# Ledger of designs, part 93: peptides against a protein of PDB entry 6IDX

Target 1, 380 residues: chain A of PDB entry 6IDX
Amino acid sequence: KELAKLSADVTFATEFINMDGIIVLTRLVESGTKLLSHYSEMLAFTLTAFLELMDHGIVSWDMVSITFIKQIAGYVSQPMVDVSILQRSLAILESMVLNSQSLYQKIAEEITVGQLISHLQVSNQEIQTYAIALINALFLKAPEDKRQDMANAFAQKHLRSIILNHVIRGNRPIKTEMAHQLYVLQVLTFNLLEERMMTKMDPNDQAQRDIIFELRRIAFDAESDPSNAPGSGTEKRKAMYTKDYKMLGFTNHINPAMDFTQTPPGMLALDNMLYLAKVHQDTYIRIVLENSSREDKHECPFGRSAIELTKMLCEILQVGELPNEGRNDYHPMFFTHDRAFEELFGICIQLLNKTWKEMRATAEDFNKVMQVVREQITRA

## One batch from the design tools (peptide; made by RFdiffusion4, then SolubleMPNN)

Design b2_p14_3_s4 (from b2_p14_3, 4 letters changed)
Fold by OpenDDE base, seed 1:
Structure b2_p14_3_s4 (fold): chain B 380 residues (1-380), chain A 14 residues (1-14)
Amino acid sequence: as target 1 above (380 residues)
Amino acid sequence: MNRYQAYLDARARS
C-alpha cells in the first residue's frame, strides 16, 4: 500500500528502480502464490505500484517476462477476479500494448476481444472503460490485415451490441474517460473505410462497371433480369445508357466510372450507392425517379450528390485521421447498426434531396446546398 | 502501423 503511494513520486521511483524493485514486483506476480490470506489485496497494491513505477518511463516495458504477461492475462480471462486486480490488470495490458509492439504480439495471442466483451456486461463503468481502452489499444497496434479481420469478426457485431446496450443505454451517465474511449473506438471503426475511400475506380474494370450498370438497372429496369448484362450493345443502346446515367445525375454521362476516380471518396461512394439501391431500394428508386422525371432545371443530380455527400461524411467523421486525446464526442447511432456508415449515408442523401427541393436549387446552387446540408448534419 | 504512432505515444504518456 505505501509502496503503491510512493511509486507515484519520481524520486522514489528512481531509487526503487535502481534497487531492482521492479524485478521484485514482477517476481511476486510471476510466482502466482495464492497461499496468503491477503493475497488479493497484496496483489492489487503490487500491480498498482508496478503501474505507477512504469509510468515514469525509466524502465522499458520490454523488460517484462512472458510469465508475467500470462499471469496478467490470466487475471483478465478468469471470471472470478477481484475488481481491483481486474482494473489494474486491464490498465497494465493497455500500457503494455501501447508501449511495445513485441508485447502487443504476445498479448494478442493470450487475450481475445471476446474475453474483454465479458467485462463490458458489468455495471462498473471503470471496468468497462479499461476493457474498451484495451480493445482500442489492441485495435491501434494491430497490423492492417488483422484490423480488417477484427472488424469483420462476429466479435465486432457483438461488441457494438454490448456497448450500445450496457454502456451507452446504461442507467448511468457516461464519464469523460468512457466518452473518450467510445470516441476512439468510433474513429478506429471509421478508419476501416479509408481503404475504400482511397481506392480509385478503374474505368476498365468490368466488375466495377457492372456495379454502375446495376445501379441503372435497379432505378429504371427493376423488373428486368440482371442476366441482361450490357453485351456489346448497339450505339442506340449506348445512347440509352448515356441518357440513364444523365438521369442518375452522374457528371460523366458517357462514362460514370470517371466520377469515381477521384479520391476521396473513390469506391466508397459507389459502395454507399449500391448499399442504398439494394437495402433501401424503394428509397433509392424514389429519389432517382423524382429527379429524373423533372423537366425543370431543378433536378438533384443523385450520382454527383452521392459522391460529394460521401466525401463530406468522410470529412465530418474524420475518416483516416488519428484519434485526438482531447476529444470525447461519439455518436451512439454508429453502435446501432453493422453498416452504420451506409445507413447514415442513406439518411443524409434523403436530407440532401429534401434540402435541394426546399431551396429550389439548380446545378449552379450545388455547393450552396452541400454547405447547408453540412450544417444540418453537424448540428443534428 | 506508423500512422497511429503519434496517438499511441501520447496515450502511452498520459
Scores: peptide ipSAE 0.045, ipTM 0.736, DockQ to the pose 0.818; fails the geometry check
Fold by OpenDDE base, seed 5:
Structure b2_p14_3_s4 (fold): chain B 380 residues (1-380), chain A 14 residues (1-14)
Amino acid sequence: as target 1 above (380 residues)
Amino acid sequence: MNRYQAYLDARARS
C-alpha cells in the first residue's frame, strides 16, 4: 500500500527501480502464491505499484517475462477475480500492448475479444473502460490481416449491443476516459472503410460494372419482368443505358465506372449506393425517379451526389485518421446498427435531396447544396 | 512523431 503510493513519485520510482524493485514486484506476481493472508489486497497493491513505476517510462515494457504476462492474462480470464486485481490487470495488458509489438503478439495469443466482452457486462465503469481500452489497443496493434478479423468481431452485433446497453445506456454518467475509449473505438471502426474509400473502380471489371447495371435495374426495371426486356438492338441498348445513367445523375453518363475511379471515395460510394438500392429500395427508387421525371434544370444528380456525400462523410468522420488523445466525441448511433455508415449515408442522401429541392438548386448550385448539407450533418 | 506515438505518449502520462 505505501509502496503503491510512493511509486507515483518519480524520485522514489527512480531509486526503487535502481534497487531492482520492479524485478521484486514482477517475481511476486510470477510466484502466484495464493497462500498468504490478504493475498488479493497485496497483489492489488503490487500491481498498482508496478503500473505507477512503469508509467515513469524509466523501464521498458519488454522487460516483463512470459510468466508475468500469463499471470496477468489469467487474472483477466478468470471469472472470480478481485475487482481491484482485474482493473489493474486490464490496465497492465493495455500498456503492454500499446508499448510493445512483441508483447502485443504474446497477449493476442492469450486473450480474446470474447473474454473482454464479459468485462463490459459489469456495473464498474473503470473495468468497462479498461476492457474497451484493451480492445482498442489490440485493434490498433493488430497487423492488417488480423485487423479485419477484429473488425468482424466488432461488427459482431453482440459487442456493439453490449457497449450500447451496458456502457452507453447505462444508468451512470459516462466519465471522460470512457468517452475517449468509445471515441477511439469509433475511429478504429470507421478506419475499416479506408480500404474501400481508397479502392479505385476498374472500368474493365465486369463484376463492378454489374453493380452499376444493378443500380439501373433497381431504379428503372424493378416492375418490368426481366423476360419482357425488348430485344432492342445493341445500339439502342447502349443509347438507352446512356439515358438511364444520365437520369441516375452520373457525371460520366456514357461510362459511369469512371465516376468511381477517383479516390476518395472510390468504391465506398458504390457500396453505399448499392446498400441504399437493396436495403432501402423504396427510398432509392423515389429519389431517382423524382429527379429523372423532371424536365427542368432542378434535377438532383443522384450519382454525383452519392459520391460527393460519401466523400464528405469520410471527411466528417475522419476516415483513415488515427484517434486523437484529447477527443472524447463519440456518436451513440454508430453502436445501434451493423451497417451504421451506410445507414448514415441513407439518411444524409435524403437530407441532400430535400435540401436540393428546398433551395430550388440547379447543377451550378451543387457545391452550395453540399456546403449546406455539411453544416446540417455537423450540427445534428 | 506519428499520431499514434503521440497517443501512446499522452496515455502514458494520464
Scores: peptide ipSAE 0.032, ipTM 0.716, DockQ to the pose 0.498; fails the geometry check
Fold by OpenDDE base, seed 4:
Formats: structure tokens, C-alpha cells, sequence
Structure b2_p14_3_s4 (fold): chain B 380 residues (1-380), chain A 14 residues (1-14)
């Protein structure tokens, strides 16, 4: 207990470390000897002193043994551990993961996100905070392949649901540190969009071109007057599609694939458009047909608008940027749905279409409409 | 360079 208090002082920490004091603390943890009547309390203070000593940065985290790591991971993976030990063990694992790639690799072998999710299903917000902090640390240090696996797994849907139900919708006010960890998790989640945001469409990829054709099909084939059966000629079909792509509001209505070669937002804009067309088909068709039937030069160019809106949303959400330690602003909406970015896009594209009509905008007003929409989104 | 190194370096100092 007194050691844990004194370990916060850098002068004491330096002297204690020079006396191999930290090695003694690590050996106490490594021994695992439950023989002492007050073992849990002693261990909790030992872990506190260890953490405080290591926070001075005098000793490298790489000095810890595999036995020590296994003991600490054991306190997190075991179902019946003292809350005080669990909290400190989560904090130590977080620090290990953050400070050493070698320790990350070892910890990632000893602990699963599923085990950490169990620590979110508790009433103790401090335990919940350290569990999310460790998840965030593991996510930050994971290779790209492992981050994608963590995001795609049933564990992510479960994690999101547990956070929503046990943290965000909990009967307790969210403390600043929890809000920060939720913010970090949100930033890390948005950063999964970066690959698609920076992926250029290949205009020669037939599968990608078929997605653009599917957007046309969903918009126009359901309402196709049988009298407008595509004439058998390849040139008539090409001219028809050029008209359809113009009505869809693509900038390059001859080859819409060229509109998705700009990065950002690259293929992410096409993903959003396809999601809208498939999941919110009524809304998609309404927006497209409302603008395609206009002859008054007040048509909202859907394709161009969808691309620029996707780019704007990436800018607003800071897709690709690092989390900032001073921030704690998270959006609960992003924990409510698996495709929350695409749902946000679907809301914002309707807002854009509404704003375009209210402004009586033309193609020349496009940038003004986008600026008004940006202000509306950032104030919401 | 680890993309998140700047965040990690800041967090290790707080």
C-alpha cells in the first residue's frame, strides 16, 4: 500500500528501480502463490505499484517475462477475479500493448476480444472503460489483416450491441474517460473505411461496371415503359445508357466509372450508392426519378452529389485520421447499426436533395448547396 | 511507421 503511493514519485521510483525493486514486484506476480491471507489486497497493491513505476518510463516494458504476461492475462480471462485485480490487470495489459509490439503479439495470443466483451456486461464503469481501452489498444496495434478480422467478426456486432446496451444506454452517466474510449473506438471504426475511400475504380473492371449498371437498372427498369424496349442495336443501347447515366446525375455520363477514379472518396461512394439502392430502394428511386423527370434546370445530380457527399462525410468524420487524446465526442448512432456510415449517407443524401429543392438550385449552385449541407450536418 | 504511433506516444505521456 505505501509502496503503491510512493511509486507515483519519480525520485522514489528511480531509487526503487535501481535497487531492483521492480524485479521483486514482477516475481511476486509470477509466483502466483495464493498462500497469503490477504493475497488479493497485496496483489492489487503490487499491480498498482508496478503500473505507477512503469509509467515513469525508466524501465522498458519489454523487460517483463512471458510468465508475468500469462499471469496478468490470466486475471483478465478467468471468470472469478477480484474487481481490483481485474481493473489493474486490464490497465497493465493496455500499457503493454501500447508500449511494445512484442508484448502485443504475446497478449494477442493469450486474450480474445470475446473475453474482454464479458467485462463490458458489468455495472462497474471503470472495468468497462479499461476493457474498451484494451480493445482499442489491441485494435491500434493489430496488423491490417487482423484489424479487418476484428471488424468483420461476430465479435464486432456483439461488441457493438454490448457497448450500446450496457454502456451507452446504461442507467449511469458516461464519465469523461469512457467517452474518450468510445470516441477512440469510433475513430478506429471509421478508419476501416479508409481503404475503400482510397481505392480507385478501375474503369476496365467489369464487376465494378456491373454495379453502376445495377444502379441504372434499379432506378429505371422497374418503371420502363415497354415501348422503350432497348433497340437491338449496340449504338442505340449505348446512347440509351448515356441518357440514363445523365439522368442519374453522373459527371461523366458516357463513362460513369471515371467519376469513381477520384480518391477520396473512390469506391466508398459507389458502396454508399449501392447500399442506398438495395437497402433503401424506395428512397433511392424517389430521389433519382424526382430529379430525372425535371426539365426546369433544377435537377439535383444524384451521382455527383453522392460522390461529393461521401467525400464530405469522410472529412467531417475525419476518416483516416488518428484519435486525439483531448477528445471525447462520440456519436451513439454509430453503435446502433452495422452499416451506420451508409445509413448516415442515406439520411444526408435526402437532406441534400431537400436543401437543393429549397434553394431552387441549379448545377452552378452545387458548391453552395454542399456548403449549406455541411453546415446542417455539423450542427446536428 | 505504425499509423497510430503519434496517438500511442501521446497516450504514453498522459
Amino acid sequence: as target 1 above (380 residues)
Amino acid sequence: MNRYQAYLDARARS
Scores: peptide ipSAE 0.033, ipTM 0.718, DockQ to the pose 0.747
Fold by OpenDDE base, seed 2:
Structure b2_p14_3_s4 (fold): chain B 380 residues (1-380), chain A 14 residues (1-14)
Amino acid sequence: as target 1 above (380 residues)
Amino acid sequence: MNRYQAYLDARARS
């Protein structure tokens, strides 16, 4: 107890480390000897003193043995561990992961995100915070090839549901540190969109063009009386498609694929449009047809609006940016759905269409509408 | 180099 308190002092820490004191603490953990009276209390103070000593940065985290790592990971995986031991063990694992790539590799072999999920189901917000912090640390330190697998594990409806129900919707106010860890997890989740945001459409790729054609089909062929199948030549078909792509509100009516060559938002805009068209088909058809039937120059260009809205959402959500230690702003909505970005897009495109109508906007007002929509989204 | 290195370096010092 006194050692743990004194270990926060850098002068004491320096002298204690010079006396091989930290080696003694590590050996106590490595021994796993439960035979002592008050073992749990002694261990909790040992782990506290160890963490406080290591926080001075005098000793490298790489000094720890594999036996030490296994003992700490064991305290996190055991169901009947004292809360104080569990809390310090999670904090030690987080610090190990953050400070050493070699320790990350060893820890990633001993623990899984699935094991950490159980620590989110407790009433102790500090345990929950350190569990999310360790999850975030593992995500940040994961190699690029493994990051998608971890992301898929985060995309597990289970983890998000547990965070939503046991953390966000808990009966306790969210503390600043928990809010920060939720923010970090959100940023890491949105950074998975960066690849699609920076992917240019190939205007010559037929498979990508078929997606744009599918958007046309969903919007217009559902209402087309089969009797008006335009039988004749390739030119009439091209002219028809140009008209349809104009009604869809693409900037390039001849080759809409050209509208997706700009990055950001690249293919991510097309992904959002296709998601809306398939998952919220009635909403998509309504938005397109309400604007395609207008003869008054007050049509909202869906294609252009969807692209610019996707770009705006990427800017607002800071897609591709690093987490900032000073930020704690997270959106609970992003924990409610697996495709939360596409759902947000679906809400915001309806807001844009409504705002366009209310403003009685024309194509010349496009940037003004987008600015009003930005202000509406950022205030919500 | 991990693209998150700047964040990791900040967090590792806190």
Scores: peptide ipSAE 0.029, ipTM 0.699, DockQ to the pose 0.865

Design b2_p14_4_s1 (from b2_p14_4, 8 letters changed)
Fold by OpenDDE base, seed 3:
Structure b2_p14_4_s1 (fold): chain B 380 residues (1-380), chain A 14 residues (1-14)
Amino acid sequence: as target 1 above (380 residues)
Amino acid sequence: SLASKMEQAAKEAK
């Protein structure tokens, strides 16, 4: 206990480290001594002293053994651990993951997100905070392939539901530390969109063009009897498609693929449009057809609007940016759905279409409509 | 609110 308190002092820490004191503490944990296992308080103070000593940055985190990692991970994975040991063990694992890629690899083998989810189902907000902090650390340090797997695990209805029900909708006020960790988790989740946001469409890729063609099909052919025979000449078909792409509100109605060559938002805008068309088909068809039938120059260009809205949402959500330490602004709505970004897009495109109508906008008013919509989204 | 619409969408997706 006294050692743990004194370890916060840099002068004491320097002297104690110079006497190999930190090595003694690590060996005490590694040995799993019956004394430390029977005296949870002594172990909790040992782990506190270890953390305080390591926080001075005098010793590299890479000095820790695999046995030490396994002991600490064992305290997190076992159901019957003292809360004080669990809290410190979560903090140690977080610090290890953040400070060493080698330790990240070892920890990611010893602990699963599923085990950390169990620590979210408790009434202790401090334990919940450290569990989310460790999830965030693992997510941040994961290789891109594993990061997508963790995202898929986060997209698991279970983790989101647990965060929503036990953390966000808990009977206790959310502390600043928890709000920060929820913000970090949100930012890290949206950063998975960066690849698609920065992916340019290839206008020559037929598979990518088939997605645009599917958008046209859903909007205009969904009610058309399959009896419209393949017999109208290739030129008449191309001319029909150019008209349809104009009605869809693409800027390049001859080759809509060119509208997705700008990054951001690149292919992410097309993903959002396709999601809307497949998941919210009635809403998509309504928005397109309401504007395609207008001859009064008050048509809302869906394709252009969807692209610029996707870009705007990426800017608002700071997609591709690292989380800032001073920010605590998380949005509970993003924990309610697995495809929360696409659902947000679907809500915002309806808001845009409504705002366009209310403003009696023309194509010249496009930027003004987008500014009003930005203000509406950021105040919501 | 946007949040209420998202909660509604999440209920309809169940």
Scores: peptide ipSAE 0.017, ipTM 0.504, DockQ to the pose 0.023
Fold by OpenDDE base, seed 4:
Structure b2_p14_4_s1 (fold): chain B 380 residues (1-380), chain A 14 residues (1-14)
Amino acid sequence: as target 1 above (380 residues)
Amino acid sequence: SLASKMEQAAKEAK
């Protein structure tokens, strides 16, 4: 207990570390499962002293043994652990993950996000905070392949549901520390969009062009059976498609693929458009047809609007930026849906279309409409 | 508000 208190002092920590004190503490945790488990308070103080000593940055986290990691991971994975031990164990694992890529690999083998989700189903907000902090650390330090897998995992869907139901919709005020961890999780989740945001469309890729063609088909051919009309109509068909791409509001009516060569938002804009067209087909068709039937110069260019809106949403959500330590602003809506970004896009594109009509905008007013829409989104 | 619409859309998506 006194050691744990004194370990917060850098002078004491330096002297204690010079006396191999950390090695003694680690060995106590490594060897002591039976003795220390009978003395939960003593273990809790041992872990506190260890954490406080390591927080001085005098000793590398890489000094810890695999046995130590397994013991700490064991305390987190056990269903009946003392809250004080669990809290410190979560904090130690977080620090290990953040400070050492080699320790991250070892911890990621010993602990699953599913085990950490169990610690979110409790009434203790501190435990919930440390559990999310460790999830965030694991997510941040994961290789890109594993990070995407973590994000797509059923565990993340379940995680969002548990966070929504047990944290956000809980009967207790969210503390600043929890709000920060929810913000971090949100930022890390949106950073998965960065790859698509920075992916240029290849105008020569037929598969990517077929997505644009599918957008046209959904908007204009929804009632037409794919009639196998044979090859003689190619030029009239190309001219017809150019008209349709104009009606869709692409800037390049001849080759809409060129509109997706700019990064940001690159292919992410096309992903959003396709999601809207597939998941919210009636909304998509309504927006496109409402504007495509206008010859009064007040048509809202859907394609251009979707691209610029996607870019704007990426800017507002700070896609590709690291979490800021001083921020705690999170959006509860992003925990309500698996494809929350695409759903946000679907709401915002309707807002844009409405705002365009209300402003009686023309193509010359495009930037003004976008500025008004930005203000509407950021104040919401 | 957009936030209220988003929260409502999130309720309707259940």
Scores: peptide ipSAE 0.014, ipTM 0.498, DockQ to the pose 0.023
Fold by OpenDDE base, seed 5:
Structure b2_p14_4_s1 (fold): chain B 380 residues (1-380), chain A 14 residues (1-14)
Amino acid sequence: as target 1 above (380 residues)
Amino acid sequence: SLASKMEQAAKEAK
């Protein structure tokens, strides 16, 4: 206890480290001594002293053994651990993950997000905070391939549901520390959109062009059997498609693929449009057909609007920006759905279409409508 | 609010 308190002092820490004191602490943890396991308070103080000593940055985190990591991970994975030990163990693992990519790799082998979710199902908000902090650290330091896997995992769907039900909708006020970790998790989740946001459409990629064709099919051929092979289009059919792409509100009616070459939002806009068309088909068809039947120049160009709205949402959500330590502004709505960004897009495109009608906008008013919609989204 | 609309959408998706 006294060591843990003194370890916060840099002068004491320097002298203690010079005496190999930190090595002694690590060996005490590694030994799994019955003394430390039976006296939760002594172990908690040992872990506190270790954290405080390491926080001075005098010793590299890479000094820790795999045995130490396994022992700390063991305290986190055990169902019946003292709260004080669990808290410090979560904090140690977080610090290890944040400070060393080599330690991240070792820790990611010893613990799963699924194990950390169990620590969210508790009444202690501090434990919940440290558990989310470690999840955030693992998510931040994950290689891109593993980061996407973490996001797509059943564990992530479960994680958001547990956070929503046990943290956000809990019968207690959210502390600033928890609000920060929820903000960080939100930012890291939205940063998974960055790849698609920065992916340019290849106008020569047939598979990507087939998605645009599918948008046309869903809007205009929804009653026609999909068996009509796209390839047999006579010149009259090609000219018909140009009309359909105009009615869809693409800027380039001849080659709509060119509208997706701008990054941001690149392919992410096409993903949102396809999601809307498949998941909210009635809403999509309604928006497109309401504007395609207009001859009054007050048609809302869906394709252009969807692209610029996707870009705007990325700007509002700060997609591609790292979490800021001073921020704690999280949006509970993003924990309510697996495809929260695409659902947000689906709500916002309806808002845009409504606002366009209410303003009696023309193509010249486009930027003004987008500004009004931005204000409506940011105030909501 | 947008949040209330998303909460409503989340209730309808259950």
Scores: peptide ipSAE 0.014, ipTM 0.464, DockQ to the pose 0.022
Fold by OpenDDE base, seed 2:
Structure b2_p14_4_s1 (fold): chain B 380 residues (1-380), chain A 14 residues (1-14)
Amino acid sequence: as target 1 above (380 residues)
Amino acid sequence: SLASKMEQAAKEAK
């Protein structure tokens, strides 16, 4: 107990480390003796002293043995562990993951996200905070392939549901520390969009052009009577498609693929448009047809608007940026749906279309409409 | 709010 208090002092920590004191603490944990399990208070103080000593940055985290890692991971995986031991064990694992890539690899073999999700189902917000902090550390230090696997796994759906039900909708006010960890998790989740945001469309790729053609088909052919005979020559078809791409509000009516060559938002804008067209087909068709039937200069260009809105949403959500330590602004809405970004896009594109009408905007007002929509989204 | 609209969309998607 005295050691744990004194370990917060840098002068004491320096002297104690110089006396190999930290090695003694690690060996006490490694010994795994039934004695430490009977003296839960002594173990909790040992782990506290170890963490406080390591937080001074005097000793490398790479000094810890695999036996030490297994003992700490063991305390996190055991169903009947003291709350204080569990809390310190989660914090030690977080620090190990953040400070050493070699320790990350070993820890990722010993613990699963599923085991950490069990610690979110408790009423103790401090345990919940440390469990999310460790999930965030594992997610941050994971190689790209493993981050994608973590995102695609049933674990991510389950994680969002558990966070929503046991953390966000809990009977307790969310503390600043928990709000920060929820913010970090949100940022790390949105950073999975970065690849698509930075992917340029290839105007020569037929498969990518077929997606744009599918957007046209859903907008114009889904309600059209099959009576338009397939027999008009290839040139008349190209001219027809140019008209349809103009009605869709693309900037390049001849080759809409050129509108997706700018990064950001690149292919992510096309993904959002395709999601809207497939999942919210009635909303998509309504927005496109309402603006395509206007002969007045007040048409809202859907294609251009969708691209610029996707870019603006990426800027608002700081896609591709690392989490900032001073931020704690999380959005509960992103824990309610699996495709939360695409659903946000679908809401915001309707807001944009409404705002365009209310402003009686023309193409010259485009940037002004986008600025008003930005203010509406950021105040919501 | 945008949050309430997203929560409604999430209910309609179930």
Scores: peptide ipSAE 0.017, ipTM 0.504, DockQ to the pose 0.023

